# Designs tried in a protein design run: peptides against a protein of PDB entry 7PB4. Part 81

Target 1, 105 residues: chain A of PDB entry 7PB4
Amino acid sequence: KMLNIKEYKEKLLSTLGEFLEDHFPLPDRSVKKKKKNIQESSVNLITLHEMLEILINRLFDVPHDPYVKISDSFWPPYVELLLRNGIALRHPEDPTRIRLEAFHQ
Target 2, 218 residues: chain B of PDB entry 7PB4
Amino acid sequence: DALQMAVGYFEKGPIKASQNKDKTLEKHLKTVENVAWKNGLASEEIDILLNIALSGKFGNAVNTRILKCMIPATVISEDSVVKAVSWLCVGKCSGSTKVLFYRWLVAMFDFIDRKEQINLLYGFFFASLQDDALCPYVCHLLYLLTKKENVKPFRVRKLLDLQAKMGMQPHLQALLSLYKFFAPALISVSLPVRKKIYFKNSENLWKTALLAVKQRNR

## One batch from the design tools (peptide)

Design b1_p24_1_s3 (made by RFdiffusion4, then SolubleMPNN; from b1_p24_1, 12 letters changed)
Fold by OpenDDE base, seed 1:
Structure b1_p24_1_s3 (fold): chain B 105 residues (1-105), chain C 218 residues (1-218), chain A 24 residues (1-24)
Amino acid sequence: as target 1 above (105 residues)
Amino acid sequence: as target 2 above (218 residues)
Amino acid sequence: MEAAEQQLRLMVEELVILEAELRK
């Protein structure tokens, strides 16, 4: 039973990955580092898939504090996407932290 | 020199010590406005000022004035537009600023250097169709961006649902007609053959400026 | 809500449920 669930999860993750690439692709910031000194911190944005993985892991690894701090790697459109769809929730006292909705509860 | 000082002021923010903060702000705004309408702004200047206008750093009145003078000398960087959309999602700008931004984006669309990254934002723009205030301008933008690959059954259904809710709006009909062109099998409804696609002339705010830009770049 | 966004929610919901089952 556990093996079947694992296999199904892997399949679903693969399907989700394809779905996200099709519907919610990350714009390629191929900002070629032209060398000029503006320390614009080339913050590498993570994919929505990676963001979801972080949120899911936090939900289960630290259930008493399932919130993740929004980093510069979190693309704001993705954050908004998760929030407006009820997939994620903003911390009531700290707007810089979000959690995944506990759909299993 | 004056323009650089003005842009620098907006980028660094008001230095706390000046008793005449409002006068200084107005002076720099006028400088930016004058240069933008006379000569247009460089892509780098637009990048800086556009982000400032949408970041919520200044009040709505100031942001509106900055956004209205985002007139390119030659081109607008696609990266600036992507950053701008990011700011829209943060929600620090007013609804009126969002409307103005989409109007600006449509008006300046031909001056954006590349469209590949903007095309990746198609789904986010499409989601904004639900906002009644944005819908006419978003339809126009989507009309400009839509490729065959973007025409999906679920989007067709959404557009038809919107039409059922809002009625046969000219901007929505224009977009549906384009969808039918790319995917006739997905749209069984007979769309009236409108010879002329009528979008609200979002360009009216910048019409004179755009004409000047085109004349300078010939 | 856009259909794609609804589908995303459903997929994430299912993933969370599956993860919970795997960790019991």
Scores: peptide ipSAE 0.646, ipTM 0.614, DockQ to the pose 0.302
Fold by OpenDDE base, seed 3:
Structure b1_p24_1_s3 (fold): chain B 105 residues (1-105), chain C 218 residues (1-218), chain A 24 residues (1-24)
Amino acid sequence: as target 1 above (105 residues)
Amino acid sequence: as target 2 above (218 residues)
Amino acid sequence: MEAAEQQLRLMVEELVILEAELRK
């Protein structure tokens, strides 16, 4: 049973990845390739997939403090996307922190 | 059409072979400027050029000149604005370009065809309030965008903190007043009833151009 | 709510549920 769930999860992650690439791509696809010109200050934005992974992991790894600090790598439109759709919630006292909604609860 | 050639140049970039890259660039830039100020630009042209101005493809001087001539003939597409904001998030543009963009956005706000997607970027704009250079213009933008649903306790706290830090600024006061209007229970502080919401719009770089646009569309 | 955004929510919800089951 656990093996089946794991396989299904992997399939879902793959599907999600494709879905996110199609519907919610980062505006500058080229940011990944031009790593070479290290202008020091280029904050590398992470994909929505990576953002979700961070949030999911935090939710389960640290259930007593499931909040993630919004870093410069978090594309603001993605943050707002997650918030407005009820996928993520802001910390009530610290607006710089967000958590994933505990859908399993 | 000279304008189409100019837009095409900026879109495709300088062809490697031209020894006179700077002269060609200047020629096309002047073409865009002339048409923009005389007749305004089509929404499609603004879409292309606005993205170019914020992408970092060209130098800051060129980008600022392009941005200054983003004057619509009729309307600006909301999608163009959303794309532009996305470029701001990538952080490739200068601080001065960001300021100019927000000024432009406020100035052109009424010419944007839709606001639904822009409203979804409320949080992004709100986060930019922390930048002292952007704060006046962001306040003005937020004043235009704010709905009751945007007025949340954490944002109220943030605005009050900014007020404590920066003092009672007219632009901040205007936004706080609007917040109080939507959610009076969240703002216990007595705000001076300033009858006139004064955003320093007097020095709008596009004032003359906007008047012309309004006259043409009437 | 756009269809794509709704679908995103559903996918994330399912993923969270699956993750919870795997950690039990």
Scores: peptide ipSAE 0.658, ipTM 0.518, DockQ to the pose 0.293
Fold by OpenDDE base, seed 2:
Structure b1_p24_1_s3 (fold): chain B 105 residues (1-105), chain C 218 residues (1-218), chain A 24 residues (1-24)
Amino acid sequence: as target 1 above (105 residues)
Amino acid sequence: as target 2 above (218 residues)
Amino acid sequence: MEAAEQQLRLMVEELVILEAELRK
């Protein structure tokens, strides 16, 4: 039974990956390294898949504080997407932190 | 250069010390407006100012004025547009600013250097169709962006649902007609064959400015 | 809500449920 669940999860993750690539791909920021102004920290944006992985892991690894701080690597449209759809929630006192909805609860 | 000083002011923010913050702001804003309407702005200037207008750094009135003068001298960087859309999603700008942005995006569409990354944002634009204020302009944008690969059954259903809710709007009909062109099997409903596609409010706030830009780049 | 966004929610919901089952 556990093996079947694991296999199903893996299949679902694969399907999700394909789905995200089709519907919500990251824009390729051609970081044209124009040398000059250093300050635009070419923040490497993570994929929505990676973002979800972080959120899911945090939800289960730290259930007493399931919130993740929104980093510069979080693409704002993805954050908004998750919030708008009730997939994620903002911390009530700290808007810079979000958690995954506890769908299992 | 007065323009560089003005752009720098908006980028760095108001320096705390000046008692006449409002006068300084107005001066710089007028400088940007004058240059933009007369000569257009460089792609780098648009990159900076467009993000500022949508970031919520300044008040709605200022943001609106900045956005209205986002007139290119030559081209607009696709990256600037992608960043701008990111700010729209964060929701720090007003509804009126969002409407203005989509109007701007449609008006300036031909001046954007590349469309590849913008096309990747298709789903985000499509999601904005549900906003009644945005719908006409988003339909127009989608009409410009839509490729065969974007025409999916679920999107067809959503458009038909919107049509059922809103009625036979010209902008929606235009988009549906394009969808039918790319995927006739997905749309069984007979659409009125309109010889001319009319999008509502085709009155481009930038019509005169765009004519000038085209003349300069010829 | 866009159908794609709805589908995303459903997929994430299912993943969370599956993860919960695997961790029991």
Scores: peptide ipSAE 0.648, ipTM 0.613, DockQ to the pose 0.293
Fold by OpenDDE base, seed 4:
Structure b1_p24_1_s3 (fold): chain B 105 residues (1-105), chain C 218 residues (1-218), chain A 24 residues (1-24)
Amino acid sequence: as target 1 above (105 residues)
Amino acid sequence: as target 2 above (218 residues)
Amino acid sequence: MEAAEQQLRLMVEELVILEAELRK
């Protein structure tokens, strides 16, 4: 039974990955233009898949504080996407922190 | 340079100590406006100011004025647009600012250097169709952006649903007609053959400015 | 809500449920 669940999870993750690539691709900020001095902190944006993984892991690894701090790697449209769809919630006192909705509860 | 000083002011924010914050703000804003309407702004200046206008750093009135003068000298960087959209999603700007942005985006569409990354935002723009205030402009934008690969069954359904809700709006009909062109099998409904595609408020606030830009770049 | 966004929610919901089951 556990094996079946694991296999199904893997399949779902794969499907999710494909789905996210198709519907919510990350813009390539190839701002590699070498202009010298402005430390454009080339913060590499993470994919929505990676973001979800972080949120899911936090939800289960730290259930008493399931919130993740929004970093510069979090693309704002993704954050908004998760929030407006009720997939994620902002911390009531700290808007810089979000958690995944506890759908299992 | 007065423009550099003005841009720097908006970028760094008002220095706390100036009692005449409003006068200084107005001075710099007028400088930006004057240069923008006269000569256009460099892509770098637009990048900075556009982000400022949408970041919520300043009040709505200021943001609106900044956004209205986002007139390119030559080109607008696609990256600036992507960043701008990101700010829109943060929700620190007013609804009116969002409307103005989409109007601006449509008006300036041809001046954007590349469209590849903007096309990746297709889904986000499409989601904005649900906003009645944005819908006309988003339809126009989508009309400009839509490729065959964007025409999906679920989007067709959404457009048809929207049409059912809002009626046969010209801008929606225009987009649907394009969708039908790309994917006729997905749209079984006969669409009125409109010879001329009219988008609402095709008269952009920047018509005169854009003409001037085009003349300077010949 | 966009169909894609709805589908995303459903997929995430399912994933969370599955994860919960695996951690039991």
Scores: peptide ipSAE 0.649, ipTM 0.622, DockQ to the pose 0.303

Design b1_p24_1_s4 (made by RFdiffusion4, then SolubleMPNN; from b1_p24_1, 12 letters changed)
Fold by OpenDDE base, seed 4:
Structure b1_p24_1_s4 (fold): chain B 105 residues (1-105), chain C 218 residues (1-218), chain A 24 residues (1-24)
Amino acid sequence: as target 1 above (105 residues)
Amino acid sequence: as target 2 above (218 residues)
Amino acid sequence: MEQAEQTLRLMVEELVILEAKLRE
């Protein structure tokens, strides 16, 4: 039974990955660093898939504080997307922190 | 130069010590406005100022004025637009600013150097169709962006649902007509043959400025 | 809510449920 669940989870993750690439692709900001001085804080944005992974892991790894600090790697549209759809919630006292909705609860 | 000082002011923020913060702000804002309307702004200047206008760093009135003068001298960087959309999602800008941004984006669409990354934002723009205030402008934007690959059954359904809710709006009809063109099998409903795609172009705040830009770049 | 966004939610919900089961 557990094996089946794991396999299904893997399949779902794969499907989700494809889905996210199709519907919510990350803009490629890799415009070549020409001139030196504009410290384009080359913060590499993470994919929505990676964001979800972080949020899911935090939800289960630290259930008493399931919030993740919004880093510069979090693309704001993704954050908004998750919040708008009730997938994630902002911390009531700290808007810089978000958690995944505890759908299992 | 005066423009660099003005842009620098907005970028760095007001120096705390100036008693006349409002006068200084107004001075710099006028400088930006004057240059923008007269000559247009460089892509780098637009990049900076557009982000500032949408970041919530300044009040709505200031943001609105900045956004209104985001007139390119030549081109707008696609990256600036992507960044701008990111700021829109942070929620620090007013609804009116969002409307103005979409109006701006439509108006300046041809001046954006590339569209590849903007096209990746298609889904986010499409989601904004649900906002009644944004819907007309988003439809226009989507009309400009839509490729065959973007025309999906679920989006067709959403547009039809919106039409059912909002009525047969010209901007929705225009977008639906384009969708039907790309995917006729997905739209079984006979769309009224509207001869002219009518987007509210009448409200182009930048019409005169854009004409001037086009004349200078010729 | 866009269908794609709804689908995303459903997928995430399912993933969370599955993860919960796996951690039990």
Scores: peptide ipSAE 0.627, ipTM 0.657, DockQ to the pose 0.303
Fold by OpenDDE base, seed 2:
Structure b1_p24_1_s4 (fold): chain B 105 residues (1-105), chain C 218 residues (1-218), chain A 24 residues (1-24)
Amino acid sequence: as target 1 above (105 residues)
Amino acid sequence: as target 2 above (218 residues)
Amino acid sequence: MEQAEQTLRLMVEELVILEAKLRE
């Protein structure tokens, strides 16, 4: 049973990855013209897949404090997407922190 | 036609072989500007050029000029706006370009075909209130977008904090008044009842152009 | 877009449930 669940999870993760790439891609980073000098702090935005992974892991690894601090790597539209759909919740006292909804409880 | 060639140039980028890259760029830019101000641009042209202006593909001066001529012939696609906002998040454009974009967005708001997706970006726009240069224009945009469901306790707190920091700015008061209208229980502070809501710089750079667009579409 | 968002929610919900089962 556990093996089947694990396999199914992996399949679902793969499907989710493809889905996110198709429907919620980050803007194409390809226009990184290597202009060397201007330290424009290219905030390395993470994918929605990576964001969800962080949130899921935090939910289960630290269940008493399942909140993740919103970093500059979190694309605001993704944050809003998760919040709007009830996938994530903001901390009631600290709007800079979000948690994944505990769908298993 | 000349416009298609110009748009194609910006989309595909400069062809390597042109010794006079700057002259070619200027020629195409002038073509776009002339058509935009005279007739407006098609939604497809705006889609292409708006994204280019915000992608960081060209320098700030070029991007600014492109953005200034994003004048619709009829409508602007919501998808174009969403894509544009996406580019803003990547941070490849200058602060001045961001300001100009928000001014443009407010000015062109009525010409955007749909609002469903742009409303989903409410949180992103709200986060931009912290930028002092953007704040007046973002307040105006939020005033246009805000629905009851957007009025949350944490956003109320943020607006009140901003008011404490910046003072009683007319644009902030306008937004707060709207928030109070939707959620009076969340705002205990007495706001001056202003009969007329005035946003600063209601005179947009496109006033004349917008009048012309409205006349053509009538 | 609305349909995509709903699908996203369902997928995430299922993932969370699966993860819970695996940790149990």
Scores: peptide ipSAE 0.661, ipTM 0.546, DockQ to the pose 0.299
Fold by OpenDDE base, seed 3:
Parts: sequence; C-alpha cells; structure tokens
Structure b1_p24_1_s4 (fold): chain B 105 residues (1-105), chain C 218 residues (1-218), chain A 24 residues (1-24)
Amino acid sequence: as target 1 above (105 residues)
Amino acid sequence: as target 2 above (218 residues)
Amino acid sequence: MEQAEQTLRLMVEELVILEAKLRE
C-alpha cells in the first residue's frame, strides 16, 4: 500500500514537472538588462517545482512552523501564483514568510 | 487491420496535407466506432484513443465521438484512466467533454482492471465537485471510490458547504451518507435515511454496449 | 492561464495528501 502511494507520488511529481515546464517555465536569463555597472548578483531563481518541493517538505517536516522564508531565489510571479490560487498562504505577521496550504488537514 | 490504421491515424495525426483530411478523419472515426460498438476495443486501443480524445488534438466534435466509443472488449487499463484525468486537469477539454468523461468513467468503472491508482486521484475528483455540471457524476464516482481513509474533516466541510449551496441533491446525499458511514463523528447532521441511493444510471449512453461486453466476457 | 492555475492547485493538493499518507 505504501509502495503504491510512493510510486504514484513519483508519477505525479513527474507529471507536475512536465506541466510546470510547459505552463510556468522560468524566464530565460537572457534578459540581461544592459545597465552597465551594477553587479547584478545573478540570483539563481529556482523552478516552481523546486519551490513547491521546499514548501511541501517544510509543511510536513516542521508542522508547527510550516513557513518558509521567501528568498531571492523565489521568482516573485511564482510566489504570487501560489498565493492567488490558495496553494500558499502568507504568514499573518511576517509577509516574507509563506506556507503551503495544509490540504491534508 | 482497419482498426489499427484508424488508431494509427489518430495517434500520429494526419500525415499528408491531403485535401481530403475530413473524409479520411470521418472514415477512421467510423471504423473505430463500428469496432467499438460491435466488439469493443482492446485496452491498448482505449489507452491511445482516450488520451487523444482528452488531449485537445482534435476538435470537440471528434473528441466527443471518440470518447463515446471508448467501449472495452474486456478491460480498461487503470493507467489509461490516470492519464485521462491528467488531461482533464490541463483544461484543454471542453466542459461537455469533461462531463462525458465522468459519465464514461462511472459507466466503465467495473471494467477498469485496478483501482489503486484511481483511488489516489480521489482529491482530483473531489475538487471537481465544485463544478455544477460535473457534480452529479463526480458524486457517483466518489461514491464508488470512497474509503474510510478518504473521509477527512476538510472534505466533510466542503461537502456540507456544497450542500448548503446546492441544496439536498440526491447524489450529494448519497455521498454524504457514505461519509457518515465511514466517519459518523464527522457528520453531525441527520441525513434522511434514503433507502435507495439513486444515481440516475438510467441514461447511460453505453447501456447496450455494456450489456454486450458483459455477455461476451461471461 | 486560469485553467492551468487550477490544475496546479489540484496537483499540489493531491501531492500534499499523498505526502501525508506516506508519512503516516
């Protein structure tokens, strides 16, 4: 039973990955704004898949504090996407922290 | 085999820019329809055609016709159903196609070889309850799928909220009664003991075909 | 865009539920 669930989860994750690549790809890094001098700290944006993985893991690993701090690696459109769809919630007192919705509760 | 050629056509798409694309399409569609209604389709054929019908590769009319002829010779692969549900989520299908799919899924439920993976899709089906057009069929499907482990407090709340919005629908009551059976502590509301759970099975588009399938597999 | 977003929600919801089952 547990094995089947695990296998299905893996399949779903794979499907999600493909879906995210098709519908919500990261913008190509190529929009180098030509502005010269500022060491654009090339913040490595993570994929939406990776973001979701972090959020899911935090939800279950630390259920009493399931919030993740929004880092510079979090692409703002992804954050907004998760929030507006009720997939994630902002911390009521700290807008820099978000949690995954506890769909299992 | 004419059927293999037809399935291949749908799978690979129209190869040649032939001016007769529509005639060829109709020919192959009729071939599939004829075989499906006469003998049923193999699980592999259903796998291919079901995905095509839900992928948005063809127009709604074609997809509808394909879906209507998804009649098994023996069994439907659970994997085919899982793939189909994934397509539904992507939203490339019309509302009418979604309704037809759920009707199909309920009608063909007993012919699906396994239910383990379908049971894992419980949440997807449950989320579709919010669609008024899908709700009756989804309730029926959930009635068939629901296990004790699926009855969670948040789902109970959603069902009760849905009942408050839609009223005391027979299909919703049937599902709620099942939920109460599995988790009586979660449902404090007195549900009328309706003796007969009537999912309007009466207008199954596949009734005749299913009878034929059952007769062939006896 | 709205349909894709809805799909995303459903997929994540299912993943969370599956994860919960795996951790039980």
Scores: peptide ipSAE 0.660, ipTM 0.550, DockQ to the pose 0.508; fails the geometry check
Fold by OpenDDE base, seed 5:
Structure b1_p24_1_s4 (fold): chain B 105 residues (1-105), chain C 218 residues (1-218), chain A 24 residues (1-24)
Amino acid sequence: as target 1 above (105 residues)
Amino acid sequence: as target 2 above (218 residues)
Amino acid sequence: MEQAEQTLRLMVEELVILEAKLRE
């Protein structure tokens, strides 16, 4: 039974990945490295898949504080997407932190 | 130069919503406006100012004025537009600012250097169709962006549902007609063959400015 | 809710449920 669940999870993750690429692709910041020294910290935006992975892991790894700080790597449209669909919730006192909805509870 | 000082002020200026009565703010804003309408702005200047206008750093009145003068000298960087859309999604902008942005985006669409990344935002734009205030302008934008690959069954259903709710709006009809062109099998409903596509406010606020830009770049 | 967004929610919901089962 557990093997089947694991296999199904892997399949679902793969399907999700494809789905996210099709429907919610991340714009490639062609950061043309123009040499100007301003370390514009080319904050590498993470994919929605990676964002979800972080949120899911935090939910289960730290259940007493399942919130993740919104970093510069979090593309704002993705954050908003998760929030408006009830997939994620903002911390009531700190809007810079979000958690995944505990769908298992 | 005066423009650089003005842009620098907006970039580095006080984070707090400066009261509209700041003489310094007004001076710099007028400088930007004057240059933008006379000569247009460089892509770098638009990049900075557009993001500032949508970041919520300043009040709505200031943001509106900045957006109104986002007139390119030559081109607008696609990256600037992507960043701008990102700010729109953060929800710090007023509804009126969002409307103005979409109007601007439609008006300036041909001056954007590339469309590949903007096309990736198709789903986000499509989601904004549900906003009644945005719907006409979003339809126009989607009309410009839509490729065959974007025409999916669920989007067709959504458009038809919107039509059922809002009535046969010209902007919705235009978009649906395009969808039918790309995917006739998905749209069984007979759409009136309109010879002319009409979008609301085809006369944009920038008509005169855009003509001037085109003349300078010839 | 846009269908794509609804689908996303459902997929995430299912993933969370599956993850919970795997951690038990």
Scores: peptide ipSAE 0.633, ipTM 0.645, DockQ to the pose 0.293

